# Designs tried in a protein design run: peptides against a protein of PDB entry 1IK9. Part 2

Target 1, 211 residues: chain A of PDB entry 1IK9
Amino acid sequence: MERKISRIHLVSEPSITHFLQVSWEKTLESGFVITLTDGHSAWTGTVSESEISQEADDMAMEKGKYVGELRKALLSGAGPADVYTFNFSKESCYFFFEKNLKDVSFRLGSFNLEKVENPAEVIRELICYCLDTIAENQAKNEHLQKENERLLRDWNDVQGRFEKCVSAKEALETDLYKRFILVLNEKKTKIRSLHNKLLNAAQEREKDIKQ
Target 2, 207 residues: chain A of PDB entry 1IK9 as posed
Amino acid sequence: MERKISRIHLVSEPSITHFLQVSWEKTLESGFVITLTDGHSAWTGTVSESEISQEADDMAMEKGKYVGELRKALLSADVYTFNFSKESAYFFFEKNLKDVSFRLGSFNLEKVENPAEVIRELIAYALDTIAENQAKNEHLQKENERLLRDWNDVQGRFEKAVSAKEALETDLYKRFILVLNEKKTKIRSLHNKLLNAAQEREKDIKQ
Target 3, 195 residues: chain B of PDB entry 1IK9 as posed
Amino acid sequence: MERKISRIHLVSEPSITHFLQVSWEKTLESGFVITLTDGHSAWTGTVSESEISQEADDMAMEKGKYVGELRKALLSVYTFNFSKESAYFFFEKNLKDVSFRLGSFNLEKVENPAEVIRELIAYALDTIAENQAKNEHLQKENERLLRDWNDVQGRFEKAVSAKEALETDLYKRFILVLNEKKTKIRSLHNKLLNA

## One batch from the design tools (peptide; made by RFdiffusion4, then SolubleMPNN)

Design b1_p8_1_s3
Fold by OpenDDE base, seed 5:
Order: structure tokens, then C-alpha cells, then sequence
Structure b1_p8_1_s3 (fold): chain B 211 residues (1-211), chain C 211 residues (1-211), chain A 8 residues (1-8)
């Protein structure tokens, strides 16, 4: 089961933050349980897949699009743009919400809720879920932080090996060139010396011919 | 202000999860506000730095050690080992907690609480804090995840550059040796050719003298 | 790497 708790404002009680819990299995399309609380009272209703389908049909909206709008309304709360307006009558237990666009406002959905006999239990369970979610998220944060620190160390180690490889390549090239120049210069000197010996031998032969 | 909410069980009501909120400034030693709720009623008390100091003295415990025990009791809740037992009388509004060790149980602290007139407001604020904390932790998780992905890319990039550097070093060494062997062999061939010319010139001169 | 300087 998946669950999302949102903070909402009711049109009838704009000064009192309400909490809207939605619970579902795998997809919101398969139906959901909605719970509303003001921190003192709670109200719950079940919405079936058939009701979702019927409401989409009544709206002449494609089911996937309608479920997408339900998800935005019910799981995000009133986003920072107040696109969704929530209404609840504690007397009739009728909950409905509207989508407010610049030029169009329309009812997106409505649910009959039932007043919970023991609201404290529902509120306690809701708080427990929040605390459990905080603990899970904290454990995930600690894990991700440790992984970041590991990855940074591994990066620094490879970077240091890379820099050493670059320096070793440059040093190798320089050393090889120096050594080869020395050997080559020795061979060049020996070639020059042999040429001079050939020149001297030719000059001596030319002297011997001239008696 | 810092805040921690813990789930606790009261000895008097072991079937009803209670929530213990502690709020403090910088350090728990400087005093704190404690709030208890069962999801229907709430009770609040303020504990001063002087009361903490006095309780530490009455226990003949070093203040830092006492505050360390308060932190474990009040901020961790009853850990999985049930080391701390919480007691609350709704009639007297007296809250006390005990540390239970294998061979020793002792009262660690006690507080007089006041029943909150509007518990729903306190409960709503507590739920709001939980939801805000969830949102903050989710944002942190998303940030850390993106950073992990970045660090992994950066590591792969440096690793690939390192491998290319290693291969380039080996290729450079091999190429330099091959080229230098060729040039050196040419010079060795020229030296051998010049020596043969010197030998021939000497043989010709020896013929001219015998002639 | 200009080996030409070493041909001379």
C-alpha cells in the first residue's frame, strides 16, 4: 500500500490547516481511501475504481487524464499556485474539490466521507507514518552521504593516479630523448672521426704520388 | 529552535502510542519545552536550565552526563531495548521517566505538564512539522542522488582519461624505441662502411709501396 | 616528435 499525506486548506475553514491522506494500492486508478483530519476529528471515505471511472465518464475526460488530475489534486495538495480548492462540510460529510484555472473553474471530484468514531487512533497512526517516513528518509540520506564521500575519495585517487601517469609519460619521453641523443652523438662523432681519417689517408697518398 | 518528536509508550496506557515532542535552542542543557500528545489531548511543560542543573545535582550526576541521559531518553524515545520507561498521569499532569538497567532502575527526570486548551492546534502544528521535515529530507535525498550521479560520471571520465594515458605512455615508449633503433642502425651501417673504406685505402697504399 | 634534427 502506498500513502501520501498533504496539507490542505478548506474553503469553509481557511484558518485551520487540514490534512488529507490518500492511501492506494499500486495505482490511484484502482481506487483509494481518503482520510481528512483537523487534528481533532477525522473523516474517511473509500473511492472505488468504478467511481473513478464513472466520474471520468461524467466529466467526458479520458480516464488516465482524470486520474492524473486526481493525483495532482490529492497527492500534491494545493500546490504553491492554489490550482485546487478543497471543500468539506462537517455537517453533510461531503468533500469536493475544484480545479481553478484562469478562465475555467470546475469540480474535479467529490466524495462522501464518514466521521471516524475514534479520530485519535487515526491521528496517531498518521503521526506514526510521518515519523517512520522521517526515519527511512534519514537512513537514506545517511547512506547517500556515505556514498558521496566514497565516490569523492575514489575520484581523488583516480585523479592522483592520472596526474602521476601524465608526469611519468613526460618524464619518460624526456629521459628517452636525452639518452638517445647521447648515443646518437657518439655515433656521429665516430663517423666524423672516420671521415677525417679517410681525408688524411687520401692526402698522404697524393703526396706519395707527387717524387 | 531544534525539535524532535518521538513515539513513546506510557506505563499507564501501553496500548496507546503517545508522541513526545522536545523543542530546544542550540543545546538541551539550556532548557527545553516538552509536549506530550495521544492524538486527542496534549500537555506541555517548560523545563529550565536551572531545573536541569538542580536535577543533575539531586542525582549526584555530572551535568553533561545527565543532559546526555536526557537526550537519549527524550530525543530517541524508548529505543529498541526499552531502556527508558515513561509515566504520565492525566489527572495530576505529572510526567516522569525511568532508566531501566539490568540491575538498577532509577528515575531520570520528572516534569509537571499543563493540559493544552486547544490540543488540535498543537497536533496540527506537530503534523505540519513532520510534513515539512519529510519534504526537506526528500529534497536533500534528491540532491544527494544527483550529486552521486555527477560524482560517478566524473569518476568514469577520469578513469577513461587515466586508461588512455597508460596506453599512450606504452605506445610512446614502443614508438620511440622503434624509431631510435632504426636511426641507430643506419649510423652503425655508415660506421661499418667507413671502416671498410679505410681498410681498402690501407691495402692500396701497401700495394703502392711494394710496387 | 621531429627526429629530423638527428639525421644530420
Amino acid sequence: as target 1 above (211 residues)
Amino acid sequence: as target 1 above (211 residues)
Amino acid sequence: SDFSAYEE
Scores: peptide ipSAE 0.060, ipTM 0.859, DockQ to the pose 0.003
Fold by OpenDDE base, seed 3:
Structure b1_p8_1_s3 (fold): chain B 211 residues (1-211), chain C 211 residues (1-211), chain A 8 residues (1-8)
Amino acid sequence: as target 1 above (211 residues)
Amino acid sequence: as target 1 above (211 residues)
Amino acid sequence: SDFSAYEE
């Protein structure tokens, strides 16, 4: 089961933060359990896949688009843009929410909730879920931090090896050329010496012919 | 202000998860506010720096060690080792906790709490703090994940450049030696040609002398 | 690639 808890403000009680829990299996489209609490009382309702389909049809909205709007309204909380307004009557246990755009406000959905007999158990379970989520997120943060530190060390090692490889390539080229020039100069000196010996031998022959 | 919420089990109500909130400024040693809730009722007490010092003295424990034990008991929750047991009387509003070691159990501390008049407000604020902490930890997780992916890309880039540098170094060495051998062989051929010319010139001179 | 300059 997946779960999301968000803060909402009811139009009827704007000074009292309420908490909206939505729980579902695999996809929100398959149905969900909605739980509302003010920290003292709790109310719960179950919304089936058939009810979601009927609400989408009643709105003349494609089901995937409707579920997308439900996800934004119910799982994202009222974002700082107040795009979604929530209404709940404690008397009728009727919950409904509206989407407010610049020139258009419309009811997005409505649910009948039931008052929970033992709200303290629901509230404790909700707090437990929050604490579990905090612990899981902390463990994930610590793992990612350690992994980032590992990757940074590995990057620095490879970078240092790369810089050494560049320097070693330049040094190799320079050393090979220096050694090559030395051996070439020896061969050039030997060629020059042999040419001088040939010139001297030719000059001696020219002297021997001239008697 | 720093805050930690933990689950505790009271010896008097082992089937009902309670929540222990501790709030403090800078250091737990400077005093703290302790809040206990069962999701219906709440109890709060303030512990001063002087009370912490007195409890340490009464225990014949060094203050830093005592604060270290308070931190383990009150902020870590009852870890899976049940090293700390918590007691609370709803009648007397007296809270105390014990440290249980193999051969030694002792009272670590005790506090008088007061019943909160509006527990729903305290519970709502606690849930709000949990949701804020979840959101902050999620944002940190997303940042660390993006940074991890960046570091991995940067590592792969440098690794690929390093491998290319190694291959280029080996190719450079091989190419330079091949070119060097070609030029050396040309110079060796020229030396051999010049030696043969010198030998022929010497043989012709020896014929001219015999002639 | 200056190797040709040393052929001479």
Scores: peptide ipSAE 0.058, ipTM 0.859, DockQ to the pose 0.003
Fold by OpenDDE base, seed 4:
Structure b1_p8_1_s3 (fold): chain B 211 residues (1-211), chain C 211 residues (1-211), chain A 8 residues (1-8)
Amino acid sequence: as target 1 above (211 residues)
Amino acid sequence: as target 1 above (211 residues)
Amino acid sequence: SDFSAYEE
């Protein structure tokens, strides 16, 4: 079972932060349990897949789109102020919420809740879930932080090897060119020397032919 | 103000998870506010720096060590089961906790609490803090995850550049050697040709002298 | 790297 707790403000009690817990198995479409608390009292209701389908049909809304709106209303917390308005009657235990758009306000959903006999148990369980979620998220944060530090070290190590490789490539090229220039210059000098010897020998032969 | 919420089990009510909130300004040594709740009732007390000093003195414990033990007891949640035992009398509002070691059990601290008139407000505020902490930690997790993904990309990019640099170094060395061998062989061939021409010229001169 | 073989 998945769950989400959100802060909501009821139209009837805007000064008192309420908490809306929604619990579901795999998808919100399959139905969910909704729990409302003010930190003293709690109210719970089950919403079935058939009720969700019926509300979507009554609204003439496609079910997937309707479930998407339910997800925004009930799981996101009220996004920007005034987009979703929550209403609850403690007398009738009737919970409903509205979507307020610029030119259209409409009821998005309505659920009958039941007052929980032992609200302290529900509240304790809710706090336990929050504390567990904090601990899990902290452990995940510590893991991700250590992994970031590892990845940064690994990056620095490869970067340093890369820079050394670049420098070594340039040094190799420079060294090879220097060595080859020396050898080539020796061969060029030898060629020039041999050409001069040939020219001298030809000049001497031409002198010997001229007695 | 910093705070920590921990689950505790009271010796008097081992079946009911209680929540211990500790709030402090900068250091636990400067004093703290302790709040206990069972999800229905709440009790709060202020512990001053002087009370902490007095309890350390009464225990003949160095203050920094004592504060270190308070931090473990009150902020860590009870570590391994049975190391810290929590006691609370709802009648006297007396809260005390003990450290249980293998050969020594001793009272670590004791505080007078006061019953909160509006426990729902304290509970709502506590839940709000938990939800805020969850949201902050989730945002931090998302940030760290994105940073990990970035660092991994950056590592892969540098690694790929490094591998290309290694291959390019080997290719450069091979290409330079091939090119220089060609040029050197041309020069060697020219030297051999010039030497042969010199030898032939010398042999022709020696024939002309014998004639 | 046997540069010596090319000095010959």
Scores: peptide ipSAE 0.042, ipTM 0.859, DockQ to the pose 0.003
Fold by OpenDDE base, seed 1:
Order: C-alpha cells, then sequence, then structure tokens
Structure b1_p8_1_s3 (fold): chain B 211 residues (1-211), chain C 211 residues (1-211), chain A 8 residues (1-8)
C-alpha cells in the first residue's frame, strides 16, 4: 500500500491547517482511502475504482486525465498556485475539491467521509508514519552520502592514475626517441667513416694509375 | 532551533504510542522545550540550563555525561533495548524517565509539564514539522541521487580514458620499436654494403701491386 | 618528432 499525507486549507477554516491522507494499492485509479484531520477530529472515506470511473464519466473527462488531476489535488496538496480548493462540511461529512483555472472553476471530486470514533488513534498512526518516513529517508540519505563519498574517492584515484599514465606516455616517448637518436647517430657516424675510407681508397688508386 | 520528535511508550499506557518532542538552541545543554502528546492531549514544559545542571549535580553525574544520557533518552526514544523507561502522570503532569541497566535502574530526569489548552494546534504544528522534514529529506535525497549519477558517469568517463591511455602507451611503445628496427636495419644494410665495397677495393689494389 | 628526420 502506498500513502501520501498533504497539508490542505479548507475554504471554511482557512486559518486551520488540515491534513489529507490518501492511501492506495499500486495506482490511485484502483481506488483509495481518504482521511482528513484537523489534529483533533478525523474523518475517513473509501473511494472505489467504480466511483473514480463514475466521477470521470460525470465530468466527461478521460479516466487517465481525471486520475492525473486527482493525483495533483489529493497527493500534492493545493500546490503553490492555489489551483485546487478544498471544502469540507463537518455537519454533512461531505468533502469536495475544485480545480481553479483562469477562466473556469469546476468540481473535481466529492466524497462522503465518516467521523472516526477514536481520532487520536488515527492521528498517532499518521505521526508514526511520518516518523517512519523520516527515518527511512534519513537512512537512504546516509547511504547515498556514503556512496557519493566513495564515488568521489574512486574518481580521484582513477583521475590521478590517468594523469600519471598521460605523463608516463610522454616520458616514454621522449626516452625512446633519445635512445633511438643515440643509436642512429652511432650508425650515421659509422656510415660517414666508411664513405670517407672508400673515397680515400679511390683517390689513391687514381694517383697510382697516373707514373 | 533544533527539534526532534520521538515515539515513546509510557509505563502507565504501554499500548498507546506517545510522541515526545524536544526543541533546543544549538545544544541540549542550554535547555530545551519538551512536548508530550498522545494524539489528543498535549503537555509542554521548559527545562532550563540551570535545571539540567542541578539534575546532573543531584545525580552526582558529570554534566556532559548527563546531557549525553538526556540526548539518548529524549532524542532517540527508548531505543531497541528498552534502556529508557518513560513515566507520565496526567493528574500531576509529572514526567520522569529512568535508565535501566542490568544491575541498576535510576531516575535520569523529571519535569513538570503543563497541559496545553489547544492540543490540536500543537499536534498540527508537529505534523507540519514532520511533513516539512519529509520534503527537505526528499529534496536532499533527489539531489544526492543526481550527484551520485553524475559521479558515476564521470568515473566511467575517466576510467575509459585511463584504459585508452594504458592501451595507447603499449601501442606507442610497440610502434616506436617497430619503426626504430626498420630504420636501424636500413642503416645496418648500408654499413654492410660500404664494408663490402671497401673489401673489394682493397683486393683489387693488392692484385695491381702483385702484378 | 617524425622518424623521417632519421631516414636520411
Amino acid sequence: as target 1 above (211 residues)
Amino acid sequence: as target 1 above (211 residues)
Amino acid sequence: SDFSAYEE
């Protein structure tokens, strides 16, 4: 089961932060349990896949698009642009929410909720879930931090080995050329010496022919 | 201000999860605000640096060690070993906690709390803090994940460049030796040819003298 | 450095 808790403001009580919990199996489309609380009272309702489909049909909206709007409204809270407005009557236990666009506001959904007999239990469980989520996220952050520190060390080690390999390649090239030049210069000197000996031998023979 | 919320179980109500909030400035040693809630009622007290010092003195414990035990008890919850036990009287509003060791149990601290008039406000603010902490930890997690993915790419890129540099060094050495052997063999062939020409010229001159 | 300078 997946769960999301969002803070919302009700039109009737704009000064009192309410909490909207939604819980679902795999996809919000399959239905969900909605819980509303003000930190003293709690109200819960179940929304079936058939109700979601019926609301999409009643709105003449494609189901996937409707579920996409439900996800934005119910799982993200109103967002920074007040695009979604939430209404709840404690008398009728009727919860509804609207999408406000520039030119059109429309009701997106409406649910009958039931007042929870033991709201403290719902609130405690909600706080427990928040604390568990904090602990899980902290453990994940510590793991990612340790992994980033490892990757940074490994990167520095490979970078240092790479720089040493570049320098060693340049040094190898320079050393090999120096050694080759020495050996080649010895061979060039031997060639020049042999050519001079051949020239001298030819000049001596030309003198011996001319007595 | 720093804040920690922990779940605790009271000896009087072991089936009901309570939440212990502690808030402090920089160090727990400087004093703290303690809030206890069961999800319906809330109780708050302020503990001064002087009270912490007095409790350490009354316990004949070094202040830093005492604050270290307070931190374990109040900020971590009981922990998995039930080393800390929590007691609260709703009648007297007296909160106290004990450290349980194998051979000795002792009272670690005791605080007078006051019942909050509007517990819903305290509970809402507590839930808001949990949701804010979740959002902050999620944003940090996403950042660390993106950095991890970046570092992994950068590591793979440098590793691939390093492997290419190693291979290029071996190829350079092999190529330079092959080229050097070719040039050296040409010079050796030229030396052999010049030596043979010198030997032939000497043999012709020795024939001309015997003639 | 080009080995061509040593072929000569």
Scores: peptide ipSAE 0.062, ipTM 0.860, DockQ to the pose 0.003

Design b1_p8_2_s1 (from b1_p8_2, 6 letters changed)
Fold by OpenDDE base, seed 2:
Structure b1_p8_2_s1 (fold): chain B 211 residues (1-211), chain C 211 residues (1-211), chain A 8 residues (1-8)
Amino acid sequence: as target 1 above (211 residues)
Amino acid sequence: as target 1 above (211 residues)
Amino acid sequence: DLLDKLLS
């Protein structure tokens, strides 16, 4: 089961933050349970897949698009843009919400809720869920932080090995060239010496022929 | 201001989760505000630095150690070890908690609370704080996740560069040695050829002298 | 050393 709690403002009680809890299985399309609370009273309703389909049809909206709008309205809370207006009558227990476009407002959905007999239990469970979510998110955060620190160390270690490899490659090339120049110069010197010996021997022979 | 909310169980109401909110400035030692709620009623009290000092003195405990015990009791909630027992009388508004050691239980602290006139406001604010904390922690988790993914990519990139550098170093060494062997062999061949020419010239001269 | 063997 998935669950989302959002804060909303009702048109009838704009000074009182309300909390909208939605719980569902896998997708909102399959239906959901909606719970509204003001921290004293609670109201709950079940919205079936058939009701969602009917509301989409009544709106002449494709079901996936309608569910997408439901998700934005009910799970995002009141974003700062007042794109969604929430209405609730405590008398009729009728909850409805509107999408406010620049030039048009339209009812996006409506639900009949029932007043919860023991709102304290619903509120306690809601707070418990919030505290559990905080604890889970904190544990995840600590894990990600430790992993991040590990990855940063591992990166620095590989970077340092890479820099050493670059320097070692350059040093190897330089050392090999230096050594080879020395050896090559020795061989060149030996070749020059042997050539001079041949020239001298040829000159001596030419002198011996000329007596 | 720092704040912590924990769930606790009262000895008088073991089936009902209560929520203990503690709010303080920098350190619990400077004093704190305590709020207890059952999701319907709320009770609040202020604990001053002087009261904390007096409770520490009455316990013959060093203040820092006492504050350390307060932090464990009030901020950690009921850990699964039942190390702390919470007691509250709704009649007297007297809250106290005990530390349970294996062979000894002792009162760790006590507070006089006052019943909040509008518990719904306190509960709403508590839920708001939980939702804000969830949102902040989610944003931090998303950030850390993205950073973790970045660091992993960066690590893979440097690792791949390092492996290429190692291979390039080995290839460079091998190539340089091959090239130098070729050049060296050419020079060795030239030296051998020149030596043979010198030997032949010497043998010819020795024949010419014997002749 | 490989170099020494080559020099040799």
Scores: peptide ipSAE 0.034, ipTM 0.861, DockQ to the pose 0.000
Fold by OpenDDE base, seed 5:
Order: sequence, then C-alpha cells, then structure tokens
Structure b1_p8_2_s1 (fold): chain B 211 residues (1-211), chain C 211 residues (1-211), chain A 8 residues (1-8)
Amino acid sequence: as target 1 above (211 residues)
Amino acid sequence: as target 1 above (211 residues)
Amino acid sequence: DLLDKLLS
C-alpha cells in the first residue's frame, strides 16, 4: 500500500493547516482512501475505480489524464501556490477541490467523507507513518552517504593508479630512447671507424703502386 | 532548535501509542521542552538546566552521564524493548521514567507537565515537523543518489582511461623494442659488411706483395 | 634484459 500525506489549506479554514492523506494500492487509478484531519477531528472516504472512471467521463476527460490531475492535486500537496483549492464542509462532510488556471477554474473532483469516531487513532497512525518514513529515509541517507564515501575512495585510488601509469609510460619511453641512442651511437662510431680504416688501406695501396 | 519525536508506551495505557517530543537548543544539558500527546490531548513541560543539574545531584550521578541517560531515554524512543519505562498520570500531569536493568530499576527522571488548552495546534505543528523532515530527507536522498551516480560514472571513466594507459604502455614498449631491433640489425649488418671489405682489401694487398 | 640482449 502506498500513502502520501500533504498539508492543505481549506477555503473555509485558511488559518488552520489540514492534513490530507491518500492511500492506494499500486496505482491511484484503482481507487484510494482519502483521510482529512485538523489534528482534532478526522474524516475518511473511499473512492473506487468506478467513481474515478465516472468522474473522468463526467468531466469529458481521458481517464489517464484525469488520474494524472488527481495525483497532482492530492499527492503533491498544494503544489505551487494557488493551483489547487480545497474545500470541505464539516457539516455535510463534502470535500471538493478545484484547479485554478489564470482564466478558468474547474472542479477537479469531489468526495463524501465520513467523520471518524476515534480521530485520535487515525492521528496516531498518521504520526506513526511519518516517524517510520523518517526512520527509513534516515537509513537510506546513511547508506547512500557510506556508498558515496566508498565511491570517492575508489575513484581516488584509480585516479592515483592512472597518474602513476601515465608517469611510468613517459618514463619508460624516455629511458628506452636514451638507451637506444647510446647503443646506436656506439654502432655509428664503429661504422665510422671501419670506413676510416678502409680509406687508409686504399691510400696505402695507392702509395705502394706508385715505386 | 533541535527536536526529536519518539513513540512511547505508557504503563497506564500500554495499548495507546503516545508521542514524546523533546525540543532543545544545541545540547540537551542546557534544558529542553518536553511534549506528550496521544493524538487527542497534549501536555507540555519545560525542564531547565538547573533542574537537570539538580536531578543529577539527587541521583549522585555525574551530570554528563545523567544527560547521556536522558538522551537515550527521551531521544532514542523506547530503544530495545523494556530498557526504559514511561509513566504518566493524566490526573496529576506527573511524568516519570525508569531505567530497567535486569536486577535493578531506578527512576531516571520526572517532570510536571501542563495540559495544553489547544492540543490540535500542538498536534498539527508536530505533523508539520514530520512532513518537513520527510521532505528534507527526501531532498538529501535525491542529492546523494545523483552524487552516487556521478561518482560511479567518474570512476568508470577513470578506470577505462587507466586500462587504456596500461595497454598503451605495453604496446609502446613492444613497438619501441621492435623498431630498435630493426635499426640495430641494420647497423650490425653494415659493421659485418665493412669488416668483410677490410678482410678482402688485406688479402688483395698480400697478393700484390707476393707478386 | 631485452636491451642487454640487443647490446650483445
């Protein structure tokens, strides 16, 4: 079961933060339970898949688009200021919400709620869910932090090995060229020496022929 | 201001989860505000630094050790089962808690609370704090997740560069040696050719002298 | 060393 709790302001009671809980299975399209509380009273209603489908049809809206708007209204909290207006009558237990566009407002949905006999139980369960969510998120944060620290160490280790590899490649190339030049110069010197010996031998032979 | 909300079970009402909020500035030693709620009623008390010091003295406990026990009792929730027992009288508004060790229980602390006139406001503020904490922790989780994904990419990039550097070093060494062998063999062949020319010239001169 | 073998 998925759940989202949002703060909302009711048009009738704008100074009192209300809490809107929506609970659903897998997808909001399959239906949901809506719970409203002011911290003293609580109201709950169940919205079926058939009601969601009927509301979409009554609005002449494609079901997936309608569910998308329900998700924005009911799960995002009061999004950016003034896009969604929430209304609730404690007398009639009628809850409705409107989408406000610049030039057009329209009712997005409406639900009949029932006053909960034991609001304290609903409030306690809501607080429990918040505390459990905090604990889970803290555990995730600690895990991600430790993983980040691990990845940073591993990155530094590979970076240091890479820098050593670059330096070792340059040093190897330089050393191999130096050694090769020494050997090559020795062989070039030997070639020059042998050429000089051939030249001297030819000059001596030319002297021996001239007697 | 720091705050911690914990679930506790009262000895008098073990079936009803109560919520214990502790709020303090910097260190619990400087004093704190304690708030208790059952989701319908709320009670609040202020504990001063002087009261904490007096309670430590009355217990013949070092102040830092006493504050350490207060922190475990009041901020950790009901830790592992049965280490701390919480008691509250709604009639006297007297709150006390005991540390249960295997063979010894002792009163760790006690506070007089006052019933809040508007418990709904305290409950709403508590839920608001929970929702804000959830939002902050979610934002931290998303940040850490993105950073983890970044570090993983950066690690893969450096690892791939390192592997290329290793392969390039081995290939360079192999190529340089091959090139050096070719040049060296050319020079060795030239040296051998020049020695053969010198030997032939010496043999020709010896023939000319015998003639 | 391969280099020593080349010097030789």
Scores: peptide ipSAE 0.034, ipTM 0.861, DockQ to the pose 0.000
Fold by OpenDDE base, seed 1:
Structure b1_p8_2_s1 (fold): chain B 211 residues (1-211), chain C 211 residues (1-211), chain A 8 residues (1-8)
Amino acid sequence: as target 1 above (211 residues)
Amino acid sequence: as target 1 above (211 residues)
Amino acid sequence: DLLDKLLS
């Protein structure tokens, strides 16, 4: 089951932060449980897939688009404060929310909630979930940090090996050329010596022909 | 200001999860604010540096060791459940906690708390802090994830360059030796040709002298 | 050395 808690401000109580919990299975489209609390009282309602479909139809909105708007309103607690307006009557237990566009505001959805008999239990469970989520996120952060440090070390090690390989390639080329030049110079010297011996032998024969 | 919220179970209410909030500046040693809540009521107390010092002295414990035990009891919500025992009287507003060792249990500290007039505000603020902490940890997690993906790409790129450098070094050595052998063989052939010409010239001169 | 083999 997926769960999201968000802060909301009710039009009726703009000075009091409320908490909107939404719980669903796999997709918000399949239905969800909504819980509202002010830190003293709590109210819960269940919204079925059929109610979501009906609300989308009543709005003449495509279901996927409607669910996309529900997700933004109910799960994205930090949208620009002005895009979604939340309303709740403690007397009627009627919750509704509106989307405010530049030129048009419209009701995006409405739910009948029920007052929870033991709000302290709901609040405690909500705080427990927050603390569990913090612990899980911290453990994941520590893991990612250690992995980051590992990857950075491994990168530095490979980089250092690469630099050594480049330098070793240049050194190899330089050494091989130096050694090759020495051997070539010896062979060139031997060729020059043999040519001079041939020239001398030819000059001696030309002298012997001229008595 | 640093803040930690932990779950605790009170000996008086073992079925009800309580939340212990501790807030401090820089170090717990300098004093802290403690808040206890059951999700309906809240109680707050301030513990000064002098009270911490006095409690350490009364226990005949070194202050740093005592603060280390306070940190484990009050901030480390997930110690083995059996190591620290928490007690609170709603009537006296007296909070105390014990450390349970194998052979000895001892009182580690005690605080007079005051019942908060508006517990809903304290609970809302506590939930807000949890949600803020979740958001911060999520943002950090997303950043670390992106950084890890970057480092992994960079590692793969350097590794691929390193492997290419190794292969290029081996190829360079092989190519240079092949080229050097060709040039050396040409020079060896020229030396052999010149030696044969010298031998022929010497044989012709020996024929001319025997005539 | 491969060079020594080429000199030989």
Scores: peptide ipSAE 0.032, ipTM 0.861, DockQ to the pose 0.000
Fold by OpenDDE base, seed 3:
Structure b1_p8_2_s1 (fold): chain B 211 residues (1-211), chain C 211 residues (1-211), chain A 8 residues (1-8)
Amino acid sequence: as target 1 above (211 residues)
Amino acid sequence: as target 1 above (211 residues)
Amino acid sequence: DLLDKLLS
């Protein structure tokens, strides 16, 4: 089961933060359990896949789009822009929420909730889930931080090896050319010396023919 | 102000998870506010720096060591090993906790709490703090994940450049040696040709003298 | 090529 808890403000009690828990299996489309609490009382309702389909049909909205709006309203909270408003009657246990657009507001969904007999247990379980989520997220953060530090070290090591490889390539090229020039100059000197010896021998032979 | 919330089990109510909130400024040594809740009722007490010092003295424990034990007991919860046990009387509002070692248990601290008149507000604020902490940790996780993915890409890019540099260095060395050998062989051939011409010229001159 | 200049 997946779960999301969000803070909401009810139009009837705008000064009191309420908490909306939604719990579902795999997809929100398959149905969900909605729980509302004010930190003293709690109310719970179950919404079936058939009810979600009916609400989408009643709104003349495609089911995937409707579920997408449900996800934004119920799992993200109102957000900073009051795009979703929440209403709950403690007397009727009727919960409904509206989407507020610039020029139009419309009811996006409505649910009948039931008052929980033992709200303290629901509140304790909700706090436990929050603490578990904090601990899991902290462990993930510590892991990711250590991995970041490892990857940064590994990057620095490879970068340093790369720079050494570049410098070593340039040094190798320079050294090989220097050595090659020395050997070539030796061979060029030997060729010049042999040519001079041939010229001298030819000049001596031409002198020997000229007596 | 720093804050930590932990789940605890009271010896008097072992079946009911309680929540212990500790709030402090900079250091736990400077004093703290302790809040206990069962999800219905809440109790709060303030512990001063002087009370912490007195409790350390009463235990004949060095203050830094005592504060270190307080931090483990009150901020980490009991942990998996039941090293700390918590006691609370709802009648007297007296909270105390013990450290359990293998062969000895001792009282580590005790506090008088006061029943909160509006527990729902304290519970709502506690849930809000948990949700804020979850949101902050999620944002940190997303940031660290994106940074990990960046560092991994950067590492792969440098590694690929390094491997190309190594291969290019080896290819350069091989190519330079091949080219050098070709040139040297040409010069060696020219030297051999010139030597043979000198030998032939010397042999011809020796024939001309014998003739 | 530097080699071609050295050959020369």
Scores: peptide ipSAE 0.025, ipTM 0.861, DockQ to the pose 0.000

